Peptides against a protein of PDB entry 8HF1. Designs and how they scored, part 27

Target 1, 320 residues: chain A of PDB entry 8HF1
Amino acid sequence: NVMLYATKPTEVMVSFPHQEQVLTVTRLISAEIEKFYVSLDLMNIGVQPIRRSKSLQCLRDPSKKSFVKQLFNDFLYQMKEYGIYAASIAIISLIVEFDIKRRQAETLSVKLMHRTALTLCEKIRHLLVQKLQDMTYDDDDDNVNTEEVIMNFSTPKVQRFLMSLKVSFADKDPKDICCLVFVERRYTCKCIYGLLLNYIQSTPELRNVLTPQFMVGRNNISPDFESVLERKWQKSAIQQFRDGNANLMICSSVLEEGIDVQACNHVFILDPVKTFNMYVQSKGRARTTEAKFVLFTADKEREKTIQQIYQYRKAHNDIA

## One batch from the design tools (peptide; aimed at target 1 S164)

Design b2_p15_4 (made by RFdiffusion4)
Pose (drawn by RFdiffusion4):
Structure b2_p15_4 (pose): chain A 320 residues (1-320), chain P 15 residues (1-15)
Amino acid sequence: as target 1 above (320 residues)
Amino acid sequence: DEEEELFEPIPDPPS
């Protein structure tokens, strides 16, 4: 009876070769951000509330410097984990966030700090577009060139995930498919969402089948990439997925708990599984029959992750 | 067939 309304989806793996080497432009951007941090640390904005540790044992920077560093560190993480083009999208989210803070800002000193951060972010945007541009010698067709650079300017993890996404839904009806994708970090959702938008508008077979939509938790990141203060579109993403308007969801541990959704055909956990409860809930989200469940881990982490999953399965058996 | 090349089933844990 439970299997009538419940389903044990087939759980599969997608291993990918993990490499450690990084590109030179990554070193250049790291040096540029380090120079910016060193300069900003001494910004000496108007006196701010003292921020100490959780236990007050060690000091902390003012909340605003912490916020700027956090955003820059998130951008660097997105670049380290998902390739150059992932940073190319994520830098636009940073530009939008710094423009919003400039609007919200309430002092000349803080405003100046945010404006200069915006300037550096735009310089970084131009740097990313520059390396992305210095590969058009391969060919001139920007669509297949977009597909090719996405395959080439991404980590093996991103290449392998997008490969599995293409192969799983090559030419199926958009109506027939209902899939979710889970990622860990906040702005990674928007970054990877923009990457999928580019890829959907980069391939002929996937162009009219997949509809990517992303949503995150609190501290709601901006939904657009336009910096126009107000937008005309009003319909929400969760209501879209419930209504079938969107079929590809990009969330980060938000939809895993509570949020009712129709039974989904596929679930892709882009970032490695970490918690037993979250594993159980994410697997349960693939509530439809013949549901397919996908995981992505590094080759070096294969034994550890498989052993961890055995621990989970045996724990499920033990509890039962 | 292309899915079978990519998707690796996770075996049952041994008893």

Design b2_p15_4_s1 (made by RFdiffusion4, then SolubleMPNN; from b2_p15_4, 6 letters changed)
Fold by OpenDDE base, seed 2:
Structure b2_p15_4_s1 (fold): chain B 320 residues (1-320), chain A 15 residues (1-15)
Amino acid sequence: as target 1 above (320 residues)
Amino acid sequence: SELEKIFEPIPEPPP
């Protein structure tokens, strides 16, 4: 008998305007990535030895090209969904990943492929930073990390999320806060974490209140491909959250895989709730008496979101 | 505050 303790958190919604405005810089970056894909398809990197993982499931793309395209496609998603500021953080993760892969390359052709990808990432980083500096009179890179720059170069979804954090947690005791932030994608955890670090540091009301961490999902890719470093980092982040050294945890669908996180008083669902399981599991983390479950929705999708939540509530009551 | 208005209660389903 799994007593589904019917946690009855207060369910609230935050609406945000749908912004269709594609900036010139985002169009330029997308066009540079598409040009790179054409060049990448023409690269002969030879037949790479198929290292079968012991788990037989993930044939590593023997070309390693699909993985390069996946990282850039994930970057394009972050830029679209979270804005230019989040993209400036996300591109650093690509730079680090491609530099590691360039150093670990077993062949000159694979080394060149990762070097070309890295060169494109540095160009993209420069274009993003230059656009962030359009609001700063000072040439100093540190001046792009202000509350104003973060807000103005974030999507309406991220703006409303940051406002929601400020309203919820301004001048509160850090010990009274246990917050989860759910995002759809693994890579979103890292860029939202970096964005939150800078936002909290630039926001006096939050600087000594919120200490964020993030959890990266186990890749559905064989556990053999998780770096020992990533596993150690995940364990450390979870432990910091358990010990109260962190009071805000950004996570993806990782909690579906049985990561036991403590009962929280706030659960933010930053991305759309796509499954009943995600709804039940994320809501089931909001276990305190005054717990809040916060959904984010575009104004145009508000009614669809409400109807979906009604269906999930009904289905949950039929199982309880 | 104007900021407190950002949280909308999810309406209950009509009866």
Scores: peptide ipSAE 0.397, ipTM 0.851, DockQ to the pose 0.744
OpenDDE base, seeds 1, 3, 4, 5: peptide ipSAE 0.397, 0.395, 0.395, 0.394; ipTM 0.853, 0.851, 0.851, 0.851

Design b2_p15_4_s2 (made by RFdiffusion4, then SolubleMPNN; from b2_p15_4, 8 letters changed)
Fold by OpenDDE base, seed 2:
Structure b2_p15_4_s2 (fold): chain B 320 residues (1-320), chain A 15 residues (1-15)
Amino acid sequence: as target 1 above (320 residues)
Amino acid sequence: SKLEEIYEKIPEPPP
C-alpha cells in the first residue's frame, strides 16, 4: 500500500479575478476563424480514405476538416484561458502543423485547405504581434518578450501562476526544485512551455533557476512520422527531467497513461481539477517533505473549488 | 511572507 506512507502535501489555493473583458483583437480573431469555418465547410476535399490503425480504431485523419477545426478551437481556448501573449505562441504551433500537413498533402484539394488555414494563421499572428507591440516603443520583435509584456497580455490566472513561480523559486538552487505543472489540454503544454521559456529568460531571478520541459499525452493517432518525432521528444523531455537537466515539467493527462516521474516538491494545477483521478494522481506526485499542491481558481468559483476538494479528500480517505 | 500573500491554505473541512 505505497499510497499510505506518502507525506501529505500542503494543499494551497491561488485565487484570481475573473476577467470577462473580451478585447477587440480577440473578437476580430474569433470572427475571422468563424468566417474560415464557413469557407472550410464549402471546400470540396474529396472522400479521404479512413486510415484505420491496426487496432481498428478510426484514426482522426489529420487531413480532415474536423482536425483543422480542432486546432483552431484549441487555439481559441488558449487565447481565452491564457491570454494574447500565450495565443501568439500557440498560433506558431498551428503554423508549423499546417505547413507540415500542406507538404504531406496527397491531393491538391487537401493542400489548398491547409494553405488557406496557414494564411489565416499568419493573419492571426500579425494581429496578435501588433497588439503586443502596442506596449513597446520599438518595432523590434524581440521587445515583445519582456516580463512586463508577458504579464500584461496574460490572463489573471497566468499572471498569478507566473507570480507564484517567481515568489516560490527566485534565487533557489535548481537541484532543490522538482516542479510539475498540470494543464487540461495537450496543446496547452507547448503554449505554456513557450510562455515560460520567454518569462524565465526575461526574469533574472529565474534564468539560472528554472529549466522547463513539456510532455504531451500519446496521440492515439497512428505512428505517422509526426508521432515518432513527438515520441522521441517525450522520451528526451522525461529523461532531462529525471537527470535534473529540467526541473519544471508541464504535462496534461500524461500521468493517466502511466508515465512515472520522480517525486516532486511542487505541483501546480493550472486548470480546474475535473476528476477525482486527476486529483489523486497529481497530488500523489507531491511526495517530498513540505511539498505543495497548488490549485488556481477564479474568485467566483472559489467556494465551489473548495467544496470539490473536500469531496475529493473525503473520497480519498474512504479508499485509503 | 510574499508567498503567504499569494498562497491561501485550503482549510480542513469543519468537523
Scores: peptide ipSAE 0.411, ipTM 0.883, DockQ to the pose 0.858
OpenDDE base, seeds 1, 3, 4, 5: peptide ipSAE 0.397, 0.410, 0.403, 0.401; ipTM 0.881, 0.884, 0.883, 0.882

Design b2_p15_4_s3 (made by RFdiffusion4, then SolubleMPNN; from b2_p15_4, 6 letters changed)
Fold by OpenDDE base, seed 2:
Structure b2_p15_4_s3 (fold): chain B 320 residues (1-320), chain A 15 residues (1-15)
Amino acid sequence: as target 1 above (320 residues)
Amino acid sequence: SELEKIFEPIPEPPA
């Protein structure tokens, strides 16, 4: 088995302080979303035509309301796990999605539902941007994308991640870098990608060194719901990474679905490793002689993380 | 550097 002869990567961890960013703005945003859920539950959107997905497994919520709630729940997760700067990027993805859904709405009631969701997203965006501007002397939107603003409005996990990138890649030759960044959720890929673009642009030591791309996970729901555009974009992003036009790839669990990516010299696991398969597959991408496998853990979860890695190492050695 | 100290080796399991 080719994996038996692979050079074992150096396994390292990065600890970060557990800080719940309990900002007044995050509480306000959460409360506005909860109020919206109450209003959403009261909306009569009528009987939606059951589009028989050819795949019987994806019961589209015939109400389309669960999808709206899922997007806002994913946004709340991004805001909590990555901070308000990352949330300002994540909300743009919701705005785009709800505007598309509003335009594609088959009924006036569904159109109104997506319009109401979009209006809430614009309010949330304004609250986030206003909070980012509290550190800028100038009211110009361009000033919110500085290294300082990104760092100060990111969670300790994201701060340590960005520092880890700077330490690992400052002033290196772009051709010598092949980096994977694993995250738990598909929507985190877009959020972290947008954050990294702004961080790299604001960091002189990285500006001409790192070129990020991202891979969006297949919706486990149905291959029929992946827009032809999303599939084309994924193929293009993978090709850019293969051709060396991108040297950092943000991935969710998509690599578990058999996406073949080249051997990498760096693998960052930004979110907790929840499965043995994720551990083996992600670690198995770090195949170069000097490859590093980097785990991120909260200080409070450090010992639990170490014990989990020991269990995974043991299980891996028992299969080898 | 202080920045290099951010990477901690994952300890070997006690023998």
Scores: peptide ipSAE 0.397, ipTM 0.846, DockQ to the pose 0.749
OpenDDE base, seeds 1, 3, 4, 5: peptide ipSAE 0.396, 0.395, 0.393, 0.394; ipTM 0.848, 0.846, 0.845, 0.846

Design b2_p15_4_s4 (made by RFdiffusion4, then SolubleMPNN; from b2_p15_4, 6 letters changed)
Fold by OpenDDE base, seed 1:
Structure b2_p15_4_s4 (fold): chain B 320 residues (1-320), chain A 15 residues (1-15)
Amino acid sequence: as target 1 above (320 residues)
Amino acid sequence: SKLEEIFEPIPEPPP
């Protein structure tokens, strides 16, 4: 019963300026994806065998085209919401996914579709990496993974998140840290995880202090689509977090009631809280006496965020 | 520090 935890965490907010990164590279990438969608709509991939997988979701996209569009739309969202550095990590996940699907393709037409998507991802990756390298003076130092590059090519939200981690955890004992980071989308978990690994490695004050892991919620997508690797990763990640070998966990869903995660001292909500249940369940993980529940909001959405939190507090008090 | 100022308390609802 996650609702009955008596200890109210300190609720704090981190405001960030709403700045759309108007980069030429982001416009070029968006235009290339739009051009690809036109080409994708014209592709005749034939009637795909409706694999009678029991999940109704496999019935929704017999063409597998909407899934390809979904991955690119998720990438575009991540590039917009987290910046081009995060996008350079996110695109690798698309490359891996499209290469797997290309290899698993039952037809030459589907194989070609995934190959075309993969070729676009490699082009996007090159454009992103080139833009990150434009900041490195040394042509020989391919190290785009510096604190400076990460900060400069991240959105204000991500910048303030990284600063919040640095302020909260610099030079602390790793054993005293139990941190959850909630994000909206499953692909954001992998993206922010990769970004955090690079940031922590480049930040001496966080090096050997923070050990991140990520956990994607069980998609109601058939357990058949979760690769054995993803399931093994999730089990390993949660065990490392329970054992204290990892002290920061990135999650795309509120950990279901059955994931007994230890009482956390920090809960970061990186994306907007969309539901009362998300608010109560995420806040209910901040259980220590000094626990902080940190919300991120754009300055323009500050008042709306505050009003939403008041509504959630009221609704929570009416149930308690 | 300027960095500690990034955490704003969520105000109590006006009475």
Scores: peptide ipSAE 0.389, ipTM 0.840, DockQ to the pose 0.769
OpenDDE base, seeds 2, 3, 4, 5: peptide ipSAE 0.385, 0.383, 0.382, 0.379; ipTM 0.838, 0.837, 0.837, 0.838

Design b2_p15_5 (made by RFdiffusion4)
Pose (drawn by RFdiffusion4):
Structure b2_p15_5 (pose): chain A 320 residues (1-320), chain P 15 residues (1-15)
Amino acid sequence: as target 1 above (320 residues)
Amino acid sequence: SSYEEVEFENLDELL
């Protein structure tokens, strides 16, 4: 009876070769951000509330410097984890966030700090577009070139995920498919969403089948990439997925709990599984029959992750 | 051709 309304989806793996080498432009951008941090640390903005540790044992920077560093560090993480083009999208989200803070800002000193951060972010955007541009010697067709650069300017993890996404839904009806994708970090959702938008508008077979939509939790990141203060579109993303308008969901441990959704065909956990409860809930989200469940881990982490999953399964058996 | 490298491994068989 439970299997009538419940389903044990087939759980599969997608291993990918994990490499440690990085590109030179990554070193250059790291040096640029380090120079910016060193300069900003001494910004000496108008006196701010003292921010100490959770236990007050060690001091902390003012909340605003902490916020700027946090955003830059998130951008660097997105670049380290998901390739150059992931950073190319994520830097636009940083531009939008710094513009919004400039609008919200309430002092000349803080405003100046945010404006200069915007300037550096735009320099970084131009740097990313520059290395993306220095590969058009391969060919001139920007669509297939977009597909090729995405396959080449991305970590094996990103290549392998997008490969599995293409193969799983090559020419199926958009109506027939209902899939979710889970990622860990907040701005990674918007970043990878924008990457999927480019890829959907980069391939002929997937062009009219997949509809990517992303949503995150609180501290709602901006939904656009336009910096126009107001937007005309009003319909929400969750309501879209419930209404079938969107079929590809990019969320980060937000939809895993509570949020009712129609039974989904596929679930892709882009970032490695960490918590038993979240594993159980994410698997349960693939509530439809013949549901397919997908995981991505590094080759080096294969034994560890498989052993962890065995621990989980055995724990499920033990509890039962 | 590069997309042929994608493999969906059954977890039950691995365990």

Design b2_p15_5_s1 (made by RFdiffusion4, then SolubleMPNN; from b2_p15_5, 9 letters changed)
Fold by OpenDDE base, seed 5:
Structure b2_p15_5_s1 (fold): chain B 320 residues (1-320), chain A 15 residues (1-15)
Amino acid sequence: as target 1 above (320 residues)
Amino acid sequence: DRLSEIEYIDLDSLL
C-alpha cells in the first residue's frame, strides 16, 4: 500500500517562464496539418467492414480517420509542450506507424490515406531538421544532437528539466541513482526517451551516469490491442530497471495500472499533476531517506499549483 | 551560468 509509508520525500517545485514560442516553422507545420485534415475529411475510404473483434476500439473508429487525426494531434501537443527538437524525435514514431499501416492496408483507399499521411510526416521531418541545422555550420545530421541545439530548440519546461538532471546527477555513481520521470501521455515517454539519449550522449558529466529506459502504460481500454512488441518492451524495460541496468525510468500514468516499481530516490513530474491519485502514487515511489519529489510548473500557474498540492497534502493526511 | 537560473522552491517550507 503506497499511501502508508511515513517517509516523506523532500518536495521541490521548479518554475519555468511561460514562453509561447511562436516559431514560423511551428505555424507552418500546424497549417499543413490543418490543410491535411480538410483533405482527409474529403477522402472516400469506404465503410470499413467492422471487424467484430470483441474490443471497443474497433467500434470507435471504423473509418481509421480519427486515429490518423489523433496521432497528428498528439504530435502537435508534443511540439507545443516540449519544443521542435522533441518534435523531430516524435515525428519518426508517426512515420513508422503510418508506414506499418500503409503496408497492412486491406484497401487501396486506406493505403492511399496512410501514404498521404506519411508524405506529410516526411515534409514535417524535413522542416524540423532544416530548422535544427540553422544553428550548425556543418550540414551533418550528427551535428544537430549537441547540448546547445537540444537546449535552444526545447521549451523552457524541458530546458529546466534537463538542467535539473545535470545538477542532480553530474558525476554521480550510477548505482546511487534510482530515478522516475512521469509524463502524462504514452507517446511522450518515447519522445523524451529519445531526447534524453541524445542529451546524455552530448553531456560528458551524464555519460555513463544515466542509463534511461521508458515504459508505456497499457491502454486500459483493451490489453488485447497492445502490440506484442509493446508488451515485450515494457517487460524488458521494467526488468532492466529492477536489475540496475537502467537507473532512470520514464513512465506515463503507469502507477494507475499497478506496475510494481522499486523505491526510488528521485521522482520528477514533468507534466502537471491532474489527479490526487497521480500525486499520491508518484510521491509514494520516492521512499528512500534522501528522496526528492520534483514538480515543474509555469510561473503563471505557480500559485495554482501550490494550492493544488496543499489540497492534495490535506486530503492525504485526512485518509492516513 | 544557465544552471544558476533555476528557481527551486522548497514546498516543505511553504506548506
Scores: peptide ipSAE 0.422, ipTM 0.861, DockQ to the pose 0.829
OpenDDE base, seeds 1, 2, 3, 4: peptide ipSAE 0.410, 0.407, 0.405, 0.390; ipTM 0.856, 0.855, 0.852, 0.851

Design b2_p15_5_s2 (made by RFdiffusion4, then SolubleMPNN; from b2_p15_5, 9 letters changed)
Fold by OpenDDE base, seed 5:
Structure b2_p15_5_s2 (fold): chain B 320 residues (1-320), chain A 15 residues (1-15)
Amino acid sequence: as target 1 above (320 residues)
Amino acid sequence: DRLSSIEYIDLDELL
């Protein structure tokens, strides 16, 4: 029972400026995705035979168009919330997914739809990489993974998160670190994981200190549609974190699924805490004597966030 | 120093 531990972590809020990063490249990418949606709606892909798998996923759009739009909407969210550097990592996951779906397509029309989506992803990737290279003198792809490029092309939220990791963990013994990072969306776990790998590799004080892993939450709607690869990855990542082979775990809403994670000394909440259960369960993982629970908030949402945490603390004390 | 520009709010002192 996570609620009953008497040891309260130190709760810290990190503020960040609300900057609408209105880059020309982000406007162009958004406009290209909107044009693609218009074209996608006009595509005649036929009514796909509903594979009557007994699960509630039979209600998914039989056209698969809604799934394509969902992936691009998740990408647009990541680009907005985490910045264009994170978007350059996120787009690779879309490329992989659409290439798999293109190869698995049972019809020429569905194959063409996924091919068109893939072509758009490659265009978006090129636009993002070109923009990252604008700060580098050398055209080498490896030169875009510097601490400076990562920081300059990340949102203020991600900048403050990376800075907080550096302050918290620079030159520490990796054995003294047990860190959780909570994010809202499953695709954000992999995106932030890729960003952290590059950031840690570019930051000498964090090299050999932080070893990240990520865990994707199971889709509560149907564990049967979770890929065998995702389940194997999740099991391996949890085991590496339990064995101390990884000391930082990125999680999306995983505590709602009853995943048993060890007691940690650091818990970061990168995205807004939307529910009382998320607050109590995530905070309840910070259980060591010197545990820290770190929240990130935009300056404009500071007072609202403070008031929300106050209400959650009150509600928790009334149940305890 | 960019690190000195992080505003940390202790919620245990505030609440």
Scores: peptide ipSAE 0.431, ipTM 0.858, DockQ to the pose 0.824
OpenDDE base, seeds 1, 2, 3, 4: peptide ipSAE 0.424, 0.398, 0.403, 0.383; ipTM 0.857, 0.844, 0.848, 0.843

Design b2_p15_5_s3 (made by RFdiffusion4, then SolubleMPNN; from b2_p15_5, 8 letters changed)
Fold by OpenDDE base, seed 5:
Structure b2_p15_5_s3 (fold): chain B 320 residues (1-320), chain A 15 residues (1-15)
Amino acid sequence: as target 1 above (320 residues)
Amino acid sequence: SRLESIEYIDLDKLL
């Protein structure tokens, strides 16, 4: 009954051109990762003794090779979906992860595997940063974090998202802003967070207006493997957003885990809405007066997206 | 910088 009287948020769709940014650097990076996969498959890391510790994760990949491939596949996805600038931030997270895994390695073979992965990440980082610097005319300002560089090396989706933030929040009171940004993947939350920090710092109209945070979903993998640091970060980020010390929260499909987030004025869906539950749960957070629910779609997928939203609206009205 | 025209589609008018 209480849901029937909730003012429905205004639903807005933002379209963007599907540009296959086939940059030479992106092709080179993809080819280096594929060469690394061939080398990785040939690496004899031995049969790691199945640590009989009850964690389902140690049972799935005793080689740890599939986990290394997963991190690089997630990086390739971020580079494709968000652009070179976002990729330059995403690669730092891989460097940190592989350095930790290298130090924690129980065998010389596993240590060497993570060292080889780390060396590849450092090469990729150099290629990305060099490409970002190619547009700075002034040799003296190594600052690849300008609004212009961020916009030029972002995909059309990310460009339209950043422009939509600027139009929506320029020179507003920070207290009047309660914004959620939904992304599909866990690793995208941290990548888009780093991008937004740099964009807000480079954009005067958003300086002191937007204070972003990110929330990483609990891995459905045993809570015993969540780093104590990730759990502390998640609790701190949620608390800052509840206290109004942060006014923009980037989250993945984590709202399915029953995280109680306050009613928001703006909800942005940066990635495609793949499920009815994601649509209802994300839209159900836009409950304030004049709340906006903003979707991003490629021009080629516009009609399909409209039809999918129509079906979700119909299904939601039949249950309500 | 010319804010490139963001095409906003009002889904409440369309659906």
Scores: peptide ipSAE 0.453, ipTM 0.853, DockQ to the pose 0.770
OpenDDE base, seeds 1, 2, 3, 4: peptide ipSAE 0.444, 0.441, 0.439, 0.409; ipTM 0.850, 0.847, 0.847, 0.840

Design b2_p15_5_s4 (made by RFdiffusion4, then SolubleMPNN; from b2_p15_5, 7 letters changed)
Fold by OpenDDE base, seed 1:
Structure b2_p15_5_s4 (fold): chain B 320 residues (1-320), chain A 15 residues (1-15)
Amino acid sequence: as target 1 above (320 residues)
Amino acid sequence: SRLDSIEFIDLDELL
């Protein structure tokens, strides 16, 4: 039991206004996904052969329909929580996933299901990109990757996060930065990574300062080709972060307890801290002298967040 | 704009 005599990081809370961006485009996208769910429920894809791999109770829906719905629900969550700019990146991950699943489809019915999902994703992508282009004079997709477009089409939480990065790291030596960003969901890691790449590239004060990477929790899924690529990416990303070739790592809250990541000077919690373990594990990474542990909260949830952190601090002190 | 100011609240001062 190496009781981590963790130097207590400075715990910082950043508040953001609770603005539900009620964009017409988000309503349209949600309605198109709901129509798709109705059509998906009517699709006869047959019973997929349950591969009796005994050990992993992979709740693989034998229909694969629940997986399709999960991806779109995760997309809808990302669009709501991070904004339409983040959604424009998130939809690409769905396109890639559904194209792979379409190619890997064992039956024509499953192939058609994934093709229909893919067609919807392309429609959603077009609607999102078109909306981002409303602020640009140029029809070039690359012109939507400006600091202004990213900020305008991000939620207040993401805006405050990006500003917090700018204030914290503008014109600093990249070697002095060791930053973790925790997000709740696996797919959010890729989405926020893509957003950060574009934001950093569009922000002169950060362009040569921050080098982001991302790490998703290991899927306990069988070592399919995707899982091999993901494992290679994770190993490479971790190594780059250890070697200082990357100085910002985006992580899902499911960091395996055994990922030895170096002591960080900044830890950002982009999503709400839902558990004591998440609080202790994430805070326990902020171990350098003058380390900061930054939480984001909606103004309406400020007091509740403070009380929850107080309870976690108390519980931590009672165990120590 | 309200977008130009970040309020950093030290939780150690509040707790």
Scores: peptide ipSAE 0.460, ipTM 0.856, DockQ to the pose 0.756
OpenDDE base, seeds 2, 3, 4, 5: peptide ipSAE 0.456, 0.455, 0.451, 0.459; ipTM 0.854, 0.854, 0.857, 0.858

Design b2_p15_6 (made by RFdiffusion4)
Pose (drawn by RFdiffusion4):
Structure b2_p15_6 (pose): chain A 320 residues (1-320), chain P 15 residues (1-15)
Amino acid sequence: as target 1 above (320 residues)
Amino acid sequence: PFTEEDLFEPIPDPP
């Protein structure tokens, strides 16, 4: 009876070769951000509330410097984890966030700090577009070139995930497919969402089948990439997915709990599984019959992750 | 050129 309304989806793996080498432009951008941090640390904005540790044992920077560093560190993480083009999308989210803070800002000193941060972010955007541009010698067709650069300017993890996404839904009806993708970090959702938008408008077979939509938790990141203060579109993403308007969901541990959704055909956990409860809930989200469940881990983490999953399965058996 | 069988690896049952 439970299997009538419940389903044990087939759980599969997608291993990918993990490498440690990084590109030189990554080193250059790291040096540029380090120079910016060193300069900003001494910004000496108008006196701010003292921010100490959770236990007050060690001091902390003012909340605003912490916020700027946090955003930059998130951008660097997105670049380290998902390739150059992931950073090319994520730098636009940083530009929008710094513009919004400039609007919200309430002092000349803080405003100046945010404006200079915006300037550096735009310089970084131009740097990213520069290395993306210095590969058009391969060919001139920007669509297939977008597909090729995405395959080449991305970590093996990103390549392998997008490969599995293409192969799983090559020419199926958009109506027939209902899939979710889970990622860990907040701005990674928007970044990877923009990467999927480019790839959907980069391939002929997937062009009219997949509809990517992303949503995150609180501290709602901006939904657009336009910096126009107001937008005309009003319909929400969760209501879209419930209504079938959107079929590809990019969320981060938000939809895993509570949020009712129709039974989904596929679930992709882009970032490695960490918590037993979240594993159980994410697997349960693939509530439809013949549901397919996908995981991505590094080759080096294969034994550890498989052993951890056995621990989970045995724990499920033990509890039962 | 690839298929789901080339990419999807089933996770065996624990011993």

